# Peptides against a protein of PDB entry 5ONS, part 105

Target 1, 181 residues: chain A of PDB entry 5ONS
Amino acid sequence: MFKKFDEKENVSNCIQLKTSVIKGIKNQLIEQFPGIEPWLNQIMPKKDPVKIVRCHEHIEILTVNGELLFFRQREGPFYPTLRLLHKYPFILPHQQVDKGAIKFVLSGANIMCPGLTSPGAKLYPAAVDTIVAIMAEGKQHALCVGVMKMSAEDIEKVNKGIGIENIHYLNDGLWHMKTYK

## One batch from the design tools (peptide; made by RFdiffusion4, then SolubleMPNN)

Design b2_p21_4_s3 (from b2_p21_4, 7 letters changed)
Fold by OpenDDE base, seed 4:
Structure b2_p21_4_s3 (fold): chain B 181 residues (1-181), chain A 21 residues (1-21)
Amino acid sequence: as target 1 above (181 residues)
Amino acid sequence: DEKEEEEAEKKFNEAIEEFEK
């Protein structure tokens, strides 16, 4: 989603959200990420305005005090930014790729099934379309936010093709954006 | 392949260091 993303070229505008819209978004976030509920007031304090940075290709980034929190495309599901995920690693269920897969993930490649079933990888139960944090063997911070294209069960059984779609990864255009005020 | 993996690891570490600052 952000392989060719540049803040200067791909950001169109920024809007401040109304209270009612913020409440709706918070409810959506809790529905998507139940574990975030106790932390949501810390992540999105009531006193702080919530903004949406509108980007090309119908990408929207939710921000508070310049911090990039979540993003979505075409009013689809919200994804946490890696920067938020690093602060709150429990927001997403995890999957772990082996060391050999790191270079491909950091190039924006989708995660192939063998990278999730090989020694050094860890595959946890997850349904299709689940948003997941991609961990790397030997690393404590997520390197990618992805979407399960196959269930964990099918990844193990079939072990061929795209297991997880790469949505956001370290050093992509969104990562380099860092903040937006 | 080893060089590519080493470069990837460096990029990873650099990104994390930036975050932790």
Scores: peptide ipSAE 0.196, ipTM 0.792, DockQ to the pose 0.946
Fold by OpenDDE base, seed 5:
Structure b2_p21_4_s3 (fold): chain B 181 residues (1-181), chain A 21 residues (1-21)
Amino acid sequence: as target 1 above (181 residues)
Amino acid sequence: DEKEEEEAEKKFNEAIEEFEK
């Protein structure tokens, strides 16, 4: 999603949200990420305005005090930014790729099944379309936010093709957009 | 916050270097 993204070229505008809209978004976030509920007031304090950075290709980024928190495309599901996920790693269920897959993930490549089933990888139960954090062996911070294109069960069974779609990865265009006020 | 993010990036980079050995 952000492989060729540049904030100088791909951001259209930024709008401040009304209180009612913010409330609706918070409810959506809790629905998508139930575990975030106790932390949401810390992530999005009531006293702080919430803004949406509108980008090309119908991408929207939720920000608070310039911090990039979540993004979505075409009013689809919200994804946490890696920067937020690093602070709150429990927001997403995890999958772990082997060390050999890391460089490909960091180039924006989709995650192939063998990278999830090989020694050093860890594949946890997850349904198709689940948004997941991609981890690496022995590493503390997620390197990618992805979407399951196959269930964990099918990844193990078929072990061929794209297992997880790469949505947002370290050092992509979104990562390099540190703040937007 | 920015400092934490910078630290996270640093730690990740160090980790990547380890994998590339």
Scores: peptide ipSAE 0.088, ipTM 0.652, DockQ to the pose 0.061
Fold by OpenDDE base, seed 1:
Structure b2_p21_4_s3 (fold): chain B 181 residues (1-181), chain A 21 residues (1-21)
Amino acid sequence: as target 1 above (181 residues)
Amino acid sequence: DEKEEEEAEKKFNEAIEEFEK
C-alpha cells in the first residue's frame, strides 16, 4: 500500500474529526482489536484532537498529536501503523517468518507460504482476512503488517503461493512519514 | 543470498534504531 508512497506527493489534506466521529472510530477499533480497549484512552486521550490525514488512493491515516496511529483504505478495516504496533505489540495476532523471508518482506513483497512453514517460522491459527503482525525469526519488533490471504491451516496444507498480503512494512513510505502535525 | 540477507538485516536494525531514538 505504501511502497511508492511519498508524503509530499500523496497527502491531500488533513482534517480534525468531530467528537461523534471519533466515538464511532473508537468503537470500531475496539471491535477490531478487543485487546486495545484498556489502552485506547492512553493512545487517544479525550483531551487531544484526532485528525485524519487524507491521502491518494482513498487512504486515511488517524493521527493524535502528530503520531500516526491507524490507517485504512476505502473505508475498510483499520490497520495499526508499525510505529503504534511497536509500542503495543499485542494489538494484532502474530505470525513469524524465517530469516530468509526478511529481505523480501522489506522489499514490499507478499509473504509466500514457504516463509511461514519453514523451521525458523512460526505459524499461528488465523482465518482468512485476519490482520496480523509479521514478526521475524530472532527479532523482537514487527517488520510488517499484513492480511492473511489463506488460513493458517491452508498455508500448511498448500504451502504454495501467497499466504499473507504485505500491507505496511518497515522503511516503506508510511514508515518514513514518521509524524504529521 | 547471504549478502542480501545481511543488507536486509542492516536495514531492519537501522529502522528499529531510528524508532528507539
Scores: peptide ipSAE 0.214, ipTM 0.807, DockQ to the pose 0.961
Fold by OpenDDE base, seed 3:
Structure b2_p21_4_s3 (fold): chain B 181 residues (1-181), chain A 21 residues (1-21)
Amino acid sequence: as target 1 above (181 residues)
Amino acid sequence: DEKEEEEAEKKFNEAIEEFEK
């Protein structure tokens, strides 16, 4: 989603959200990520304006005090940014790739099934279409936010093809935005 | 291949260090 993304070229505008819209978004976030509820007031303090940064390809980024928190495309599900996920790693279920997969993930490549079933990888139960944090062997911080294209069960059974779609990864265009005010 | 992996590892670490400071 952000492989060739550049703030200067791909950001269209920024709007401040109304209170009612913010409430709706918070409810959606809790629905998607139940574990975030106790932390949501810290992440999105009531006193702080919430903004949407509108980007090309129908991408929207939710921001508070310039911090990039969540993003979505075409009003689909919200994804946490890696920067937020690093602060709150429990927001997403995890999958772990082996050390050898890191270079490919950081190039924006999708995660192939063998990279999730190999020694050093850890595959946890997850249904298709689940948004997941991609961890790397020996690393504490997620390197990627992805979407399960196959269930964990099918990944292990079939062990061929794209297991997880790479949506957002370290050092992509979104990562390099850092902040937006 | 090893050089690419080392470079990726370096980039990863640099990104994390930047985040943590």
Scores: peptide ipSAE 0.171, ipTM 0.777, DockQ to the pose 0.925

Design b2_p21_4_s4 (from b2_p21_4, 8 letters changed)
Fold by OpenDDE base, seed 5:
Structure b2_p21_4_s4 (fold): chain B 181 residues (1-181), chain A 21 residues (1-21)
Amino acid sequence: as target 1 above (181 residues)
Amino acid sequence: DKKEEEEAEKIYEESIKEFEE
């Protein structure tokens, strides 16, 4: 999603959200990520304005105090940014790729099934379309936010093709947007 | 292949350094 993304070229505008809209978004975030509820007031304090950065390709980024928190495309599900995920790693269920897959993930490549089934990888139960954090063998922090293109069961069974779509990865265009006020 | 792995490691380390600071 952000492989060719550039802040200067791909950001259209930024709008401040009304209170009612913010409330709706918070409820949606809790629905998508139930574990975030106790932390949401810390992540999005009531006193702080919430903004949406509108980008090309129908991408919207939710920000508070300039921090990029979540993003979505075409009003689909929200994804946490890696910067937020690193602070709150429990927001997403995890999958772990083997050491050899790291270079591919950080180049923006989709995660292939063998990288999730080989020694060093850890594949956890997850349904198709589940948003997941991509961890790596020997690494503490997530490399990528992805979406399951196959269930964990099918990844293990078929063990060929794209298992997880790479949506947002370290050092991509979104990562380089440290803040936006 | 080794060069790509080294580059990836550098990306990771630099990214995490930004987070920890």
Scores: peptide ipSAE 0.575, ipTM 0.919, DockQ to the pose 0.799
Fold by OpenDDE base, seed 2:
Structure b2_p21_4_s4 (fold): chain B 181 residues (1-181), chain A 21 residues (1-21)
Amino acid sequence: as target 1 above (181 residues)
Amino acid sequence: DKKEEEEAEKIYEESIKEFEE
């Protein structure tokens, strides 16, 4: 989603959200990520305005005090930014790729099934379309936010093709957006 | 291939360094 993304080229505008819209978004976030509920007031304090950075290709980024928190495309599900995920690693369920897959993930490549079934990888139960944090063998912090394109069961059984779609990865265009005010 | 792995490692390390600062 952000492989060729550049803030100067791809950001259209920024709007401040109304209270009612913020409430709706918070409810959606809790539905998507139940574990975030106790932390949501810390992540999105009531006293702080919530803004949407509108980008090309119908990408929207939720920000609070310039911090990029979540993003979505075409009003689909919200994804946490890696910067937020690193602070709250429990927001997403995890999958772990082997050491050899790191270079591909950080180039923006989708995660292939063998990278999730090989020694050093750890594949946890997850349904198709689940948003997941991509961890790596020997690494503490997530490399990528992805979406399961196959269930964990099917990944193990079929063990070929795209297991997880790479949505947002370290050092992509979104990562380079440290803040936006 | 080794070069690509080294580059990836560098990206990770620099990214995490930035986060930890």
Scores: peptide ipSAE 0.574, ipTM 0.920, DockQ to the pose 0.855
Fold by OpenDDE base, seed 3:
Structure b2_p21_4_s4 (fold): chain B 181 residues (1-181), chain A 21 residues (1-21)
Amino acid sequence: as target 1 above (181 residues)
Amino acid sequence: DKKEEEEAEKIYEESIKEFEE
């Protein structure tokens, strides 16, 4: 989603959200990520304005005090940014790729099934379309945010093709947007 | 291959360093 993304070229505008809209978004976030509820007021304090950065390709980024928190495309599901996920790693269920897959993930490549079934990888139960944090063998922090294109069960059985779609990864265009005020 | 792995490692380490600061 952000492989060729550039803040200067791909940001259209930024709008401040009304309180009612913010409430709706918070409810959506809790629905998607139930574990975030106790932390949501810390992440999005009531006193702080919430902004949406509108980008090309129908991408919207939710920000508070310049911090990029969540993003979505075409009003689909919200994804946490890696910067937020690193602070709150429990927001997403995890999957772990082997060491050899790291270079591909950080190039923006989708995660192939063998990278999730090989020694060093850890594949946890997850349904198709689940948004997941991609961890790596020997690494503490998530490499990317992805979406299960196959269930964990099917990844193990079929063990070929795209297991997880790479949506947002370290050092992509979104990552380089450190802040936006 | 090895060089690409080293570059990836550098990306990771620098990214995490930035986060931890």
Scores: peptide ipSAE 0.564, ipTM 0.917, DockQ to the pose 0.807
Fold by OpenDDE base, seed 4:
Structure b2_p21_4_s4 (fold): chain B 181 residues (1-181), chain A 21 residues (1-21)
Amino acid sequence: as target 1 above (181 residues)
Amino acid sequence: DKKEEEEAEKIYEESIKEFEE
């Protein structure tokens, strides 16, 4: 989603959200990520304005105090930014790729099934379309945010093709955006 | 191949260093 993303070229505008819209978004976030509920007031303090950075290709980035928290495309589900995810690693269920897959993930490549079933990888139960944090063997912090294109069960059985779509990864265009005020 | 792995490692380390600062 952010392979060719550049803040200077791809950001259109930024709007401050109304209270009612913020409430709706918070409810959606809790629905998508139940574990975030106890932390949501810390992540999105009531007194702080919430903004949406509108980007090309119908990408929207939710920000508070300049911090990029979540993003979505075409009014789809919200994804946490890696910067937020690193602070709150439990927001997403995890999947772990082997060390050999790291270079591909950080190039923006989708995660292939063998990278999730090989020694060093850890595949946890997850349904198709689940947003997941991609961890790596020997690494503490997530490499990317992805979406299960196959269930964990099918990944194990088929063990061929794209298991997880790479949506946002370290050093991509969104990562380089860092903050937006 | 080794170069790609080294670059990936650098990306990770630099990214995490930035986060930890």
Scores: peptide ipSAE 0.572, ipTM 0.919, DockQ to the pose 0.824

Design b2_p21_5_s1 (from b2_p21_5, 10 letters changed)
Fold by OpenDDE base, seed 5:
Structure b2_p21_5_s1 (fold): chain B 181 residues (1-181), chain A 21 residues (1-21)
Amino acid sequence: as target 1 above (181 residues)
Amino acid sequence: DEYKKKLEEAYKEYEEKLKKK
Protein backbone atom coordinates (compact mmCIF):
# COMPACT_ATOMS: atom_id res chain seq x y z
CA MET B 1 0.00 0.00 0.00
CA PHE B 2 2.88 2.37 0.74
CA LYS B 3 5.65 0.94 -1.42
CA LYS B 4 5.69 3.99 -3.67
CA PHE B 5 4.16 6.36 -1.15
CA ASP B 6 5.66 9.77 -0.51
CA GLU B 7 4.19 12.33 1.87
CA LYS B 8 4.84 15.28 -0.40
CA GLU B 9 3.45 13.59 -3.47
CA ASN B 10 0.62 11.46 -2.15
CA VAL B 11 -1.03 13.47 0.63
CA SER B 12 -4.03 15.49 -0.48
CA ASN B 13 -5.31 17.23 2.64
CA CYS B 14 -5.93 16.96 6.36
CA ILE B 15 -9.27 17.28 8.13
CA GLN B 16 -9.96 17.74 11.82
CA LEU B 17 -12.79 15.50 12.94
CA LYS B 18 -15.86 16.44 14.91
CA THR B 19 -16.51 14.87 18.29
CA SER B 20 -19.33 12.72 16.98
CA VAL B 21 -17.17 11.35 14.18
CA ILE B 22 -14.38 10.58 16.62
CA LYS B 23 -16.79 8.60 18.78
CA GLY B 24 -17.83 6.60 15.77
CA ILE B 25 -14.27 5.83 14.81
CA LYS B 26 -13.41 4.79 18.35
CA ASN B 27 -16.31 2.37 18.30
CA GLN B 28 -15.09 0.95 15.00
CA LEU B 29 -11.62 0.49 16.40
CA ILE B 30 -12.96 -1.33 19.44
CA GLU B 31 -14.98 -3.62 17.20
CA GLN B 32 -11.92 -4.45 15.12
CA PHE B 33 -9.50 -4.63 18.03
CA PRO B 34 -11.39 -5.46 21.24
CA GLY B 35 -8.23 -5.55 23.30
CA ILE B 36 -7.54 -1.92 22.56
CA GLU B 37 -10.53 -0.60 24.51
CA PRO B 38 -8.75 -0.07 27.84
CA TRP B 39 -5.97 1.79 26.05
CA LEU B 40 -7.96 3.88 23.62
CA ASN B 41 -8.22 6.90 25.91
CA GLN B 42 -4.46 6.85 26.23
CA ILE B 43 -3.93 6.46 22.49
CA MET B 44 -6.60 9.02 21.64
CA PRO B 45 -7.00 11.34 24.62
CA LYS B 46 -10.33 13.11 24.78
CA LYS B 47 -8.66 16.50 25.03
CA ASP B 48 -6.65 16.06 21.84
CA PRO B 49 -7.97 16.77 18.36
CA VAL B 50 -8.20 13.88 15.95
CA LYS B 51 -7.37 14.39 12.29
CA ILE B 52 -7.61 12.39 9.12
CA VAL B 53 -4.89 12.77 6.53
CA ARG B 54 -6.38 12.05 3.13
CA CYS B 55 -4.02 10.52 0.62
CA HIS B 56 -4.15 9.32 -2.94
CA GLU B 57 -5.65 5.93 -3.74
CA HIS B 58 -8.39 6.57 -1.17
CA ILE B 59 -6.01 6.11 1.74
CA GLU B 60 -6.84 7.80 5.04
CA ILE B 61 -4.53 8.09 8.02
CA LEU B 62 -5.90 8.76 11.50
CA THR B 63 -3.66 11.07 13.53
CA VAL B 64 -3.55 12.57 17.02
CA ASN B 65 -1.06 15.33 17.81
CA GLY B 66 0.70 14.55 14.57
CA GLU B 67 1.20 10.89 15.45
CA LEU B 68 0.06 8.44 12.81
CA LEU B 69 -2.12 5.85 14.51
CA PHE B 70 -4.27 3.96 12.03
CA PHE B 71 -4.89 3.91 8.31
CA ARG B 72 -7.48 2.50 5.94
CA GLN B 73 -8.20 2.34 2.24
CA ARG B 74 -11.55 2.88 0.57
CA GLU B 75 -13.30 2.91 3.92
CA GLY B 76 -12.17 -0.63 4.59
CA PRO B 77 -10.83 -1.94 7.87
CA PHE B 78 -8.42 0.10 9.93
CA TYR B 79 -4.81 -1.01 10.18
CA PRO B 80 -2.50 0.15 12.94
CA THR B 81 0.69 1.87 11.89
CA LEU B 82 3.89 0.09 12.79
CA ARG B 83 4.79 2.98 15.05
CA LEU B 84 1.60 2.47 17.05
CA LEU B 85 1.98 -1.28 16.94
CA HIS B 86 5.46 -1.02 18.40
CA LYS B 87 3.96 0.76 21.41
CA TYR B 88 1.02 -1.60 21.67
CA PRO B 89 2.13 -4.91 20.15
CA PHE B 90 -0.99 -6.74 21.35
CA ILE B 91 -3.29 -4.83 18.99
CA LEU B 92 -2.85 -7.49 16.32
CA PRO B 93 -2.36 -11.23 16.37
CA HIS B 94 1.19 -12.17 15.43
CA GLN B 95 2.87 -14.27 12.79
CA GLN B 96 6.61 -14.77 12.64
CA VAL B 97 8.73 -15.09 9.52
CA ASP B 98 12.13 -16.72 9.37
CA LYS B 99 15.35 -14.77 8.93
CA GLY B 100 15.46 -15.43 5.22
CA ALA B 101 12.12 -13.76 4.61
CA ILE B 102 13.08 -10.47 6.27
CA LYS B 103 14.80 -8.89 3.29
CA PHE B 104 11.87 -9.69 1.03
CA VAL B 105 9.30 -8.30 3.46
CA LEU B 106 11.34 -5.11 3.71
CA SER B 107 11.25 -4.83 -0.06
CA GLY B 108 7.47 -4.83 0.06
CA ALA B 109 7.03 -8.41 -1.08
CA ASN B 110 4.15 -10.52 0.08
CA ILE B 111 4.99 -13.20 2.61
CA MET B 112 5.30 -16.58 0.95
CA CYS B 113 4.20 -19.72 2.73
CA PRO B 114 7.67 -21.23 3.13
CA GLY B 115 8.72 -18.18 5.11
CA LEU B 116 5.97 -19.00 7.59
CA THR B 117 6.49 -22.75 7.87
CA SER B 118 10.27 -23.10 7.90
CA PRO B 119 12.46 -23.37 10.98
CA GLY B 120 12.64 -20.01 12.68
CA ALA B 121 9.13 -19.08 11.65
CA LYS B 122 6.11 -19.31 13.92
CA LEU B 123 2.66 -19.76 12.43
CA TYR B 124 -0.29 -19.14 14.71
CA PRO B 125 -3.94 -19.96 14.05
CA ALA B 126 -5.60 -17.26 11.98
CA ALA B 127 -8.42 -17.11 9.46
CA VAL B 128 -8.31 -15.62 6.00
CA ASP B 129 -8.53 -11.81 5.95
CA THR B 130 -7.19 -11.47 9.49
CA ILE B 131 -4.97 -8.42 9.91
CA VAL B 132 -1.74 -9.58 11.53
CA ALA B 133 1.54 -8.27 12.82
CA ILE B 134 4.52 -9.82 11.10
CA MET B 135 7.33 -10.52 13.52
CA ALA B 136 10.89 -11.32 12.54
CA GLU B 137 12.83 -14.23 13.93
CA GLY B 138 14.95 -12.96 16.79
CA LYS B 139 13.45 -9.47 16.80
CA GLN B 140 11.18 -7.79 19.32
CA HIS B 141 9.26 -5.37 17.12
CA ALA B 142 7.00 -6.09 14.16
CA LEU B 143 8.44 -5.34 10.74
CA CYS B 144 5.19 -5.51 8.81
CA VAL B 145 1.42 -5.29 9.00
CA GLY B 146 -0.25 -7.82 6.75
CA VAL B 147 -3.45 -9.61 5.86
CA MET B 148 -3.84 -13.37 5.84
CA LYS B 149 -4.52 -14.51 2.29
CA MET B 150 -4.69 -18.11 3.40
CA SER B 151 -5.67 -19.54 6.73
CA ALA B 152 -2.82 -20.67 8.93
CA GLU B 153 -4.03 -24.20 8.40
CA ASP B 154 -3.91 -23.89 4.64
CA ILE B 155 -0.52 -22.22 4.72
CA GLU B 156 0.84 -25.26 6.48
CA LYS B 157 -0.92 -27.72 4.19
CA VAL B 158 -0.27 -26.05 0.86
CA ASN B 159 3.00 -24.38 1.81
CA LYS B 160 3.17 -22.66 -1.54
CA GLY B 161 2.23 -19.22 -2.81
CA ILE B 162 1.25 -16.06 -0.99
CA GLY B 163 0.33 -16.65 2.63
CA ILE B 164 0.14 -13.07 3.83
CA GLU B 165 -0.27 -9.86 1.86
CA ASN B 166 2.21 -7.15 2.78
CA ILE B 167 0.26 -3.99 3.58
CA HIS B 168 2.68 -1.81 5.57
CA TYR B 169 6.32 -2.58 6.30
CA LEU B 170 9.28 -1.09 8.09
CA ASN B 171 10.99 1.58 6.01
CA ASP B 172 8.10 2.03 3.57
CA GLY B 173 6.57 5.38 2.68
CA LEU B 174 4.25 5.45 5.68
CA TRP B 175 7.09 4.64 8.05
CA HIS B 176 9.14 7.52 6.69
CA MET B 177 6.22 9.89 7.08
CA LYS B 178 6.73 9.71 10.88
CA THR B 179 4.40 12.58 11.79
CA TYR B 180 1.90 14.91 10.19
CA LYS B 181 0.90 18.22 11.79
CA ASP A 1 8.87 12.94 25.25
CA GLU A 2 12.00 11.29 26.55
CA TYR A 3 10.29 7.98 26.06
CA LYS A 4 9.49 8.91 22.48
CA LYS A 5 13.13 9.69 21.82
CA LYS A 6 14.22 6.37 23.21
CA LEU A 7 11.63 4.63 21.13
CA GLU A 8 12.72 6.40 17.96
CA GLU A 9 16.30 5.41 18.62
CA ALA A 10 15.18 1.84 19.10
CA TYR A 11 13.24 1.97 15.85
CA LYS A 12 16.26 3.28 13.99
CA GLU A 13 18.53 0.67 15.47
CA TYR A 14 16.03 -2.04 14.73
CA GLU A 15 15.61 -0.84 11.17
CA GLU A 16 19.33 -0.87 10.54
CA LYS A 17 19.71 -4.33 12.00
CA LEU A 18 16.92 -5.65 9.84
CA LYS A 19 18.49 -4.19 6.73
CA LYS A 20 21.58 -6.22 7.42
CA LYS A 21 19.64 -9.46 7.57
Scores: peptide ipSAE 0.036, ipTM 0.545, DockQ to the pose 0.026
Fold by OpenDDE base, seed 1:
Structure b2_p21_5_s1 (fold): chain B 181 residues (1-181), chain A 21 residues (1-21)
Amino acid sequence: as target 1 above (181 residues)
Amino acid sequence: DEYKKKLEEAYKEYEEKLKKK
């Protein structure tokens, strides 16, 4: 989603959200990520304005105090940014790729099944379309936010093709967009 | 925080290696 993303060229505008809209978004976030509920007031304090950075390709980035928290496309599901996920790693279920897959993930490539079934990888139960944090063997922080294109069960059985779609990865255009006020 | 920066640098190196190939 952000492989060719540039803040200067791809950001259209930034708007401050009304209280009612913020409440709706918070409810949606809790629905998508139940584990975030106890932390939501810390992530999005009531006293702080919430903004949406509107980008090309119908991408929206939710921000508080300049920090990029979540993003979505075409009013679809919200994805946490890697920066938020690094602070709250439990927001998403995890999958771990082996060391050999790291370089490909960081190039924006989708994650192939063998990278999730090989020694050094860890595959956890997850259904198709689940948004997941991609961990790397020997690394503490997630390197990618992805979407399961196959269930964990099918990844193990078939072990061919795209297991997880790469949505947002370390050093992509969104990552380099550190803050936006 | 220092570990995070070190990790970012490490990941950047992987990316650069891929670009050179």
Scores: peptide ipSAE 0.041, ipTM 0.579, DockQ to the pose 0.045
Fold by OpenDDE base, seed 2:
Structure b2_p21_5_s1 (fold): chain B 181 residues (1-181), chain A 21 residues (1-21)
Amino acid sequence: as target 1 above (181 residues)
Amino acid sequence: DEYKKKLEEAYKEYEEKLKKK
């Protein structure tokens, strides 16, 4: 989603959200990420305005105090930014790729099944379409936010093709935005 | 902010190491 993303070229505008809209978004976030509920007031304090950075390709980035928190495309599901995920790693279920897959993930490539079934990988139960944090063997922080294109069960059984779609990865255009005020 | 900087530095270093391999 952000492989060729550039803040200067791909950001259209930024709007401050109304309270009612914020409430709706918070509810959506809790629905998507139940574990975030106790932390939501910390992540999105009531006193702080919530903004949406509107980008090309129907991408919207939810921000508070300039911090990029979540993003979505075409009013689809919200994804946490890696920066937020690094602070709150429990927001997403995890999958771990082996060391060999790291370079490909960091190039924006989708995660192939063998990278999730190899000895250095860890595959956890997850249904198709689940948004997941991609961890790497021997690394502390997620390097990618992805979407399961196959269930964990199918990844293990079939063990070929795209297991997880790469949505947002370390050092992509969104990562380099850092903040937006 | 310091945390973010440290993370960025750490991953930059990691990426550089990966490129050398």
Scores: peptide ipSAE 0.047, ipTM 0.560, DockQ to the pose 0.032
Fold by OpenDDE base, seed 3:
Structure b2_p21_5_s1 (fold): chain B 181 residues (1-181), chain A 21 residues (1-21)
Amino acid sequence: as target 1 above (181 residues)
Amino acid sequence: DEYKKKLEEAYKEYEEKLKKK
């Protein structure tokens, strides 16, 4: 989603959201990520304005005080940014790729099944279409936000093809954006 | 190589931030 993303080139505009819209978004976030509810006031304090940065390709980034928190495309589900996920790693269920897969993930490649079933990988139960945090073998912080294209069970059984779609990865255009005010 | 370096730098940044909190 952000492989060739550039803040100066791909941002269209930024709008400040009304209170009612913010409430709706917060409810949606809780629905998508139930574990975030106790932390939502810390992440999105009521006293702070919430903005949407509208980008090309129908991408919207939710921001508070310039911090990039969540993003979505075509009004689909929200994804946490890696920067938010690094602060709150429990927002998403985890999957771990082996060392060999790291360089490919960081190039924006989808995660292939063997990278999730190898000895250095850890595959946890997850249904297809689940948004997941991709962890790297031996690393503490997620390097990618992805979507399960196969269930964990099918990844293990079939063990070929795309297991997880790469949506947002470390050092992509969104990562380099860092902040937006 | 290049990606590994970038990854380590990114991790270091957040590790330092977490230590300050």
Scores: peptide ipSAE 0.054, ipTM 0.617, DockQ to the pose 0.027

Design b2_p21_5_s2 (from b2_p21_5, 11 letters changed)
Fold by OpenDDE base, seed 5:
Structure b2_p21_5_s2 (fold): chain B 181 residues (1-181), chain A 21 residues (1-21)
Amino acid sequence: as target 1 above (181 residues)
Amino acid sequence: SSAKEKLEKAYEEYKKKLEEK
């Protein structure tokens, strides 16, 4: 999603959200990520304005005090940014890729099934379309935010093709954006 | 780019090796 993303070229505008809209978004976030509920007031304090940065390709980034928190495309589900996920790693279920897959994940490549079933990888139960944090052997912080294209069960059973779609990865265009005020 | 092509080739080889395991 952000492989060729550049803040100067791909950001269109920024809007401040009304209170009612913010409440709706918070409820949606809790629905998507139940584990975030106790932390949401810390992540999005009531006193702080919430903004949406509108980008090309119908991408929207939710921000508070310039911090990039979540993003979505075409009013689809919200994804946490890697920066937020590094602070709150429990927001998403995890999957772990083998060491050999790391360089490809960091180039924006989708994650193939064998990279999730090989020695050094760890595959955890997850349904299709689940948003997941991609971890790597020997690394503490998530490398990527992805979406399960197959269930964990099918990944193990079929063990070929795209297991997880790469949505946002370390050092992509969104990562380099850092903040927006 | 040449670098991109090399990376893609390496990835295909990697995938092939993993699938042959």
Scores: peptide ipSAE 0.020, ipTM 0.467, DockQ to the pose 0.073
Fold by OpenDDE base, seed 4:
Structure b2_p21_5_s2 (fold): chain B 181 residues (1-181), chain A 21 residues (1-21)
Amino acid sequence: as target 1 above (181 residues)
Amino acid sequence: SSAKEKLEKAYEEYKKKLEEK
């Protein structure tokens, strides 16, 4: 999603959200990520305005005090940014790729099934379309935010093709935005 | 900090749940 993303070229505008819209978004976030509920007031304090940075290709980034928290495309589900995920690593279920897959993930490549079934990988139960954090052996922080294109069960059975779609990865265009005021 | 410890505990509990499958 952000492989060729540039803040200067791809950001259109920024809008401040009304209270009713913020409430709706918070409810949606809790529905998508139940584990975030106890932390939501810390992530999105009531005293702070919530903004959406509108980008090309129908990308929207949810921000508070300039921090990039979540993003979505075409009114789809919200994804946490890697920067938020690094602070709250339990927001998403994890999947682990082997060391050999790291360089490909960091180039924006999708995660292939064999990279999730190898000895260095750890595949945890997850349904198709689940948003997941991609971890790697020996790394503390997630490398990527992805979406299960197959269930964990099917990944093990089929063991070929795209298992997880790479949505946002370390050092992509979104990562380099850092903040937006 | 207390906040950091709280986060670390939550993360550890999450990891335990993952390991239980």
Scores: peptide ipSAE 0.031, ipTM 0.646, DockQ to the pose 0.019
Fold by OpenDDE base, seed 2:
Structure b2_p21_5_s2 (fold): chain B 181 residues (1-181), chain A 21 residues (1-21)
Amino acid sequence: as target 1 above (181 residues)
Amino acid sequence: SSAKEKLEKAYEEYKKKLEEK
């Protein structure tokens, strides 16, 4: 989503959200990520304005105090930014790729099934369409936010093709957009 | 770019290697 993203070229405007809209978004976030509920007031304090940075291709980035928290496209599901995920790694279920897959994930490549079943990888139960954090062998922080294109069970059984779609990865255009005030 | 092509080629080779295991 952000492979060729540049803040200077792809950001259109920024709007401050109304309280009612913020409430709706918070409810949606809790629905998507139940584990975030106890932390949501810390992540999005009531006293702080919530803004949406509108980008090209119908991308919206939710921000608080300049921190990029979540993003979505075409009013679809919210994804946490890697920066938020690094602070709150439990927001998403994890999948771990082997060491050899790292360089490809960081190039924006989708995660192939063998990279999730090989030695050094760890595949955890997850349904298709689940948003997941992509971890890597020997790395502490998530490399990528992805979407399961197959269930974990099917990844093990089929063990070929795209297992996880790469949505947002370390050092992509969104990552380089450190803050937006 | 040549770098991009090399990376893609390496990835295909890596995938092939993984598929063969």
Scores: peptide ipSAE 0.024, ipTM 0.527, DockQ to the pose 0.073
Fold by OpenDDE base, seed 1:
Structure b2_p21_5_s2 (fold): chain B 181 residues (1-181), chain A 21 residues (1-21)
Amino acid sequence: as target 1 above (181 residues)
Amino acid sequence: SSAKEKLEKAYEEYKKKLEEK
């Protein structure tokens, strides 16, 4: 989603959200990520305005005090930014790729099934379309945010093709954006 | 406990749950 993203070229505008909209978004976030509920007031303090940075390709980034928290495309599900996920790693279920897959993930490549079933990888139960944090052998922080394109069960059984779609990865355009005020 | 300690605890609990799956 952010492989060719540049803040200067791909950001269109920024809008401050109304209180009612913020409430709706918070409820959606809790629905998507139940584990975030106890932390949501810390992540999005009531006193702080919430903004949406509108980007090309119908991408929207949710921000508070310049921090990039979540993003979505075409008003689909919210994804946490890696920066937020690094602070709150438990808000997504994890999958772990082997060491050999790291370089490909960091190039924006989708995660192939063998990279999730090989030695050094850890495959946890997850349904299709589940948003997941991609961990790696020997790394403590998530490398990317992805979406399950196959269930964990099917990844293990079939062990061919795209297991997880790479949505947002370290050192992509969103990562480099860092902040927006 | 500090916010950091709470986060660490939550993460450890999460990891434990993952290992149980």
Scores: peptide ipSAE 0.133, ipTM 0.706, DockQ to the pose 0.019

